# Ledger of designs, part 305: peptides against a protein of PDB entry 7UQJ

Target 1, 160 residues: chain A of PDB entry 7UQJ
Amino acid sequence: PELYQNFNITPPRGVLFHGPPGTGKTLMARALAASCSSDERKITFFMRKGADILSKWVGEAERQLRLLFEEAKKHQPSIIFFDEIDGLAPVRSSKQEQIHASIVSTLLALMDGMDNRGQVIVIGATNRPDAVDPALRRPGRFDREFYFPLPDVKARFKIL

## One batch from the design tools (peptide; made by RFdiffusion4, then SolubleMPNN)

Design b2_p27_4_s3
Fold by OpenDDE base, seed 3:
Structure b2_p27_4_s3 (fold): chain B 160 residues (1-160), chain C 160 residues (1-160), chain D 160 residues (1-160), chain A 27 residues (1-27)
Amino acid sequence: as target 1 above (160 residues)
Amino acid sequence: as target 1 above (160 residues)
Amino acid sequence: as target 1 above (160 residues)
Amino acid sequence: SPLEEARKKAEEASEEAAKRLAEQAAK
């Protein structure tokens, strides 16, 4: 709070956690959700995998995204965590363009439609930030990025 | 090794990390690899995703598993970490049985074929331990299990 | 921001990461530093080991702490990570009391002297939270504590 | 179990650290 007030920083609507696999992106997102919860104010944590939305919800992915955002809004304060978001919103480069384009478009619209006063934070996690559609990485969406480096072997040894 | 020698504990061949997604299973596996590494003795950490082996290595998944285990043996001490192992070795229940059965059979054989003297540890991570073929969870394979609970909201608040 | 405004949570000045060695305390601290860095705003990460400050800076430890905090303030937003902080700030129990007492007193003063508006977070990591001077664990200092459990001894043994 | 409580405590702790990080990142 005070730290944020002092920085005069607008809370990002969306945060991109990126870095090598197994660097704790998902753990951090859960940790964030937990830390933002109090006894008085529990944060609702929603988690989806990008590939799951594409594979399990073929033809309904857009509806599922809408429902997810509405549920998150209803249960605010909330975090929506998209694990492997590059699976949900790959860069528009290949012939499977149309289905991906509609899902990305829906996600963009949902992120843009979040009230700045909404207590919903969206976290995307990816191992490949460059594989995420650049439109998602723009201001008002996943406009803050967090790199999760591999624990440097040197840092690991310093922990032992 | 030394820790096990001192406790007269036979190092398990395989460990199943299970618990809700984003509870740090993969991070823990990496942290363990790092912690067991010294300046004198670096542990080689191999990571694969179960779903990636099935999807990317269609028809060669068995060969890729064999190569992985041979490489791990060559670079011992090593950890092989299978993230989302339930994706690699689902329970033998559905008509996609044969391909999964062959991959599971290969993984079983590879785990059974690891010499007790090998400095190769296999860690499987799953969100759904019950979705993992029970044959993999038997002694000499993933015979030790670690539950990764969700961060209890209560401990969060004591930290807040 | 909004999420935090809604939680009415004062950002802690100091966080104590505690738990057995090799549980990823230092990894988490680094991941945190990396995660808080953006392309627009890099967080400066300072790392010191408690034992190193005592052993390498005998007679100048207090000055080094002051310099560290000033540098962190100068390069804010910053994280100061003290690994093995129990080595720096042991509980006041033994005849080496005076030197430790002065170092602890200096660290207390530095943490207390951090403006609530400062973009400096202090993270201490220890394997022995009970070996850390209780004065450091009070509100406005390391007032938030994070336990890093051992992966259940069974998982750790399976990884060793 | 003490381990579950310890884990709960650790996860709670990681969540607070993450909150502080979110607090810093959102600054």
Scores: peptide ipSAE 0.000, ipTM 0.342, DockQ to the pose 0.039; fails the geometry check

Design b2_p27_4_s4
Fold by OpenDDE base, seed 3:
Structure b2_p27_4_s4 (fold): chain B 160 residues (1-160), chain C 160 residues (1-160), chain D 160 residues (1-160), chain A 27 residues (1-27)
Amino acid sequence: as target 1 above (160 residues)
Amino acid sequence: as target 1 above (160 residues)
Amino acid sequence: as target 1 above (160 residues)
Amino acid sequence: SPLEEARKAAEEASEEAAKKLAEQAKE
């Protein structure tokens, strides 16, 4: 909130971290959470994996999403980090359309229902941004995207 | 290999990276691969996710593991990185015992079958080391464990 | 800028990311750049490697630095990220004193010449903070330092 | 350290939040 206010930046409701696996998307999300936390203002960091939500909560994924967003709102300022969000919200036009449609619709509704004055940031991470439902990538949802390139092996090697 | 030889360290057959999600386990594995790669000696980096192997290769996971290890051996020096290895090889005593028993047994056999003279390093990453089958954490398998602490929130916070 | 204003933090002219190789310093700098960019306010991210500046621009490093800072100022809000800044600005008291003295002096002058109202953030990354000229680590320059711990040096050392 | 306590408190708050979520999921 204040971070964004100081930048005159409307806090993005959702940020999509995308890039190859092991580029540090999850690490970055945690770093952002940590960096936005002061002694006076701790950010609550909620992390979920898309595949885990589907596999562990078959038939309750929508409820678990609602509860997650409610808890994040209750404990604001908060970051909700969805790792592997393409596993949670695959493209509707995929052959898996029917099972994920309700989850995607719920996530859309939850993101749309976030008051911009709320101190909840949603970060989705994926290796396959094109596998994420385009509806989630619209303004007011995951409207900001950050590419995490593989550090060029050269860049990593020079780092080391 | 040479790195380990220079330190008189027996190359670990398997290394378990464990720690909270987003601590850079996957990033580190890739960085190791990059750092061990010279212009003369490129390390082949194979990455698999435990959950992906189970979900995508239901009934063929064992075969896919065999193929992965064969390919890694063929392209040595190699790193096989299993992200979320607890998803691939959950504890045998878990209620999911029957489905994973064959996968775990295959992975055990593959790790045991690696000649120490081979230039194949296996890295498993997990957020839940105790959810990994103890048989995989024995000497000659994932016998070295590395904790990836959350980078001190202070270090990150000062960054912002 | 505004991130810092929201925290009532005077925007650091320079931030030193230090810590072992592969800890995600460069990744963090890129993510900061990305996170600070809005649709309305794109941050221009300039990346240079210290060693690359010295090796590629022998005799022109000072000019290249000036041009970089001018370009960053022109395209503000901007982030200038110096990867491996110890390669660019080694300690003056090192045996390489004469060659680097001019580069260090130029970088000092450029950092000192940045108006605090300017929307240019300079991030230096190094694995060797003690190899960076202490003059660069003074207030108004790289006055904030962030340690990127290796996931426990034991982890890396046992991996290596 | 206040940070370990803050981490522990955030972890505990996240675990407690997860527990409350799990308890609310069981109701």
Scores: peptide ipSAE 0.000, ipTM 0.339, DockQ to the pose 0.031
Fold by OpenDDE base, seed 2:
Structure b2_p27_4_s4 (fold): chain B 160 residues (1-160), chain C 160 residues (1-160), chain D 160 residues (1-160), chain A 27 residues (1-27)
Amino acid sequence: as target 1 above (160 residues)
Amino acid sequence: as target 1 above (160 residues)
Amino acid sequence: as target 1 above (160 residues)
Amino acid sequence: SPLEEARKAAEEASEEAAKKLAEQAKE
């Protein structure tokens, strides 16, 4: 939203935050939500975990995704944060093909169906960017990637 | 406060959080404030930015510091978090000598004037610990330092 | 380790970081590991996700925990960070009784078996502190709790 | 660089989030 507007960038429909566990991906997403939220313009932050969508809503995951995007649109400006998005949208070639393929296809359609003027940002966080279906990483979807490095354990912590 | 009391430790008058930007210094300070606050004992969290004290209150920064410490004492247990403390208390040898020297001297006096039994913790955060006046880093002041490392910069941030 | 030593506190064997998702629990744990690591004294940071131990090592989770604690002891000073610890050690009364009970029992024994002078800190992170077995939250185990509030603009941070 | 800008924006974002939390902690 404002972050992207202030940078004169068309907000990507999706941003992929990737990096090792505990690199602050979720924190960044929340910080972005908070920073973009003003008194005049509250950002609604929707958080979903990829594995939870798959596990809790067997056979209804597509519907839950649709409802999530509808609710996000209803409460715009909004951020949809998919934590562990690799758990929701694994590579299509992974042996658990059919169920995952439908969910991925639904997510693709939902991201493609977002109007570019929509105030809905989708943030996907993953520890395994290579485990995310490449179709999600194409332009108009998660077309921006932010790598979250591990804090360098080797940095000279001169604890004086 | 409770964190230190529960550990039977004399709370340091000041704790310096240092490390590169985005290492979670402010988050840590807030998490500490949060963790030390109980239902029975709310911690009052005072946040000030070093540069703001210098810029907003030209000629009154000393008074503002005194008022802040008085208010923190009044609302104890409390945490005073100075974000970018290097902006408030630059090295005295830095060319902006006189105004900074008075502010630093005032902060020193305020930290020295805190009773060791006082439930006021001062946290200073900086990205440049070497830019902080060494007088502030002495025993009874910011005598505990926590380094917040950067996430390992060596990981190929291939920002595509 | 040094964080607690510098505070003249007996390091709790375990610290529970709890709070909503994305409150920086993992980042905090890493920041702590890093801040306690010096050039002279590198802290070894072991990270495990509770659900991963349970899911990847069905019937071997106890052995994996033992090996983890042995490795942590071998590489002391060390931090063991259990992310989503509620996934590893759910409340014993939860219907998935037997397998979880053995894992919890093993973790209890490992935490109880740590010498108080040991340079191994165990950090458990959870989004659901009430889902963690109360036995793990007793003195000598996860006896210190840090609440990580959401940066929610409305929320009564009821710091427990 | 886009990273530096994103980092700066995230820092600013974190600071604003921090300000809001601090304002709420005063209530």
Scores: peptide ipSAE 0.000, ipTM 0.214, DockQ to the pose 0.202; fails the geometry check
Fold by OpenDDE base, seed 4:
Structure b2_p27_4_s4 (fold): chain B 160 residues (1-160), chain C 160 residues (1-160), chain D 160 residues (1-160), chain A 27 residues (1-27)
Amino acid sequence: as target 1 above (160 residues)
Amino acid sequence: as target 1 above (160 residues)
Amino acid sequence: as target 1 above (160 residues)
Amino acid sequence: SPLEEARKAAEEASEEAAKKLAEQAKE
């Protein structure tokens, strides 16, 4: 948050956290949310999981995404955190691909529709950045990326 | 493993990490794996995700679980971490329930079959401990449970 | 970074990450640094460890801090990350206390000397926030604090 | 790259975090 203010950088609408499982991506997103709030200025933190969007919101995923963004806008300043955002991408079945395409298309439209002056940040977390639809990674969407490495194997060997 | 040896505590066969999403369950499991390793005694860390067991191992999930436990035993001392272990529990369809029942039954048998003298610890993580099959939470399985709270709302408000 | 811009919050000069070991403080600082960088606008990330400042920079620690801040200013936008910032505080020996006092005094002066319009953010991480000199935690210095909790002690005791 | 530095730093942090957890586990 503060870094971008100081840097006079247009804040990206979206930030992608990527790295191996258990590298603290979700913890980081929560800590960022926490960091940006104050007693005077509470940030509303919304969390969704990519797989939940597909499974729990069957046939209403697009609507639920819209509602999520509306609620986030209503409760500004806010963070929307998508954990396992690559879980929006179904694997191989044509039916799942179509569902994915609709949901991703909706998410793209919602991110594009965010006013740059809006106090809504979207954070996506994934273990597989290459499995995230490239369209989500374009400027004005998840255009900032953070790699969460595992400690190096040597590091693991020192830890291990 | 080493922690329990050092404490002269009979290591639980299984530990359940539960708490809200992004509370550091997976990070803690990795940190435990790391903490239990020394330069002299490396712990092998195996990780699986509950949803992956169902989706990627369709028709072979039971076999893959067996192989996982065999590999963990072969590479003792070891940790098996199941992230989102509640993802082994299918939702509503009778066919999914049957698949779940077989996989869970296999996991139960594997945990029960672990010799108490073995240096294999199983960690399960879930956001929904009540969605974990109660049979997995019985003595000799995931019989130790750790709650990962969200930072208190007040603590969050101070961070926020 | 971006969250503070969107929120029209005056960015703190310094952010203190505190919490038990292994809670992801250093990971968070790095992720923040990465998030603030783009292909078009790279943020220079400087890292120092508190204990290293005392041990490696014996007799020149103050000078090295000055050089660090100068380099950070020269390579704006930048982040200075002090890992284990409490390691600047020596424990018991009167000689170490004097060395600490000088180093901390220098750091205070450097943080106070940062122009609020400068694109330099300082992040401190500690496991012992109460061991951080209170003067460093005053407004205009490390005036924003983030707690990185461990899972509850009860949870730890059940894991342990 | 800043990402590589962030990577290395996160690695070091995870190492150190795990090392500290290991030290705490030895105590």
Scores: peptide ipSAE 0.000, ipTM 0.246, DockQ to the pose 0.040; fails the geometry check

Design b2_p27_4_s4
Fold by OpenDDE base, seed 5:
Structure b2_p27_4_s4 (fold): chain B 160 residues (1-160), chain C 160 residues (1-160), chain D 160 residues (1-160), chain A 27 residues (1-27)
Amino acid sequence: as target 1 above (160 residues)
Amino acid sequence: as target 1 above (160 residues)
Amino acid sequence: as target 1 above (160 residues)
Amino acid sequence: SPLEEARKAAEEASEEAAKKLAEQAKE
């Protein structure tokens, strides 16, 4: 919220951080959450992993997503960070595809249901933007994408 | 190698990056790899995930680790980055514990077998340093640990 | 120093990390400091902000810089990290320009006075490399620069 | 050792930076 208010930009409902693993997507999401937090205005940061949504929330993933968004709204301004959001894509099994479809459908509905005036930003991070369901990348969802390039090899050599 | 040679420090065979998820462990490993690479001296960066070692390399994990270390030695100077190295610790099942023990034993042997003069650094990243087998944290293995703290809230506010 | 000695590179007195806010400059500096530290060899990490040098050290900034470099030398090997080093550049006022000139002059002298064999590295981070006094970017000072690219310029513009 | 102190201080500064980022992430 603060990041976007300062720019007079309508805060995106969702931002997709994409780039190779270890490009600092998760760090940046954390750094954004912290940087948007002042002594005057704390931003609540909620972090989940796509793999944990499938594995730890088995049978309750949709409910836990709803609770997460409700809690984020309650503690606004807030950031919901989904690390490895492509990990919501199940491994190859028809039953996992159905579970995926339900979880993705829930996430879509939750992102669509966010009032644009709500100080809740959703950040998804992925190493595989092409593995993210295209429906999540539509306007009003993860409609802003950030490529995290590998730190330039040349840029890195100057640190050492 | 290069990072540690500059300090006249015996390059650790292994460095453990630990800290909460999204503290930039993987970014740093990548940044180190790139920073150690000049136009004159390219460092080959090998990246694997602990979860991929268990899941994708089932029955060949030990062989793939050996091949990885051989390839890293062949393309030295090189960095081997194991992301989520705590993911080598299986979920609680006796069969997974045996697979874990074999994979960890192989990794121990490979790290012990590295010539200290070899321009191969191993970086392990974990969100759970206490879940990393203590044997991997011994001298000549992951004997250097780096905590990736959550970016300081105050430090974050200054990034924005 | 240690990072650069291993490369048979004259350790730069200073390294400039530049790139837009939230590109992980501060994280990288911390992780470098950590990565250069072993169980056998700890690196002392000193962190300051350019804005804090002007605001918190008003009237003593030069003295505090001297003390910082002395302490870094005493606790070598060490890293001095100046976050937001462009924040030493005053906002538009003639009096602030004089204060800036004095602080920059002190920093120049301190960087020039570092023995290249001293295990003290200075890292400056800035979001505005063009706002860094060109004198600081000369050989023997911040003579190595690392660009922390935005996550794709378009991607970055969407975070902010 | 100075490198351990620098590591520790970098770790502490990294921990502090990470703690502050975590605190900022929590906050």
Scores: peptide ipSAE 0.000, ipTM 0.333, DockQ to the pose 0.046; fails the geometry check

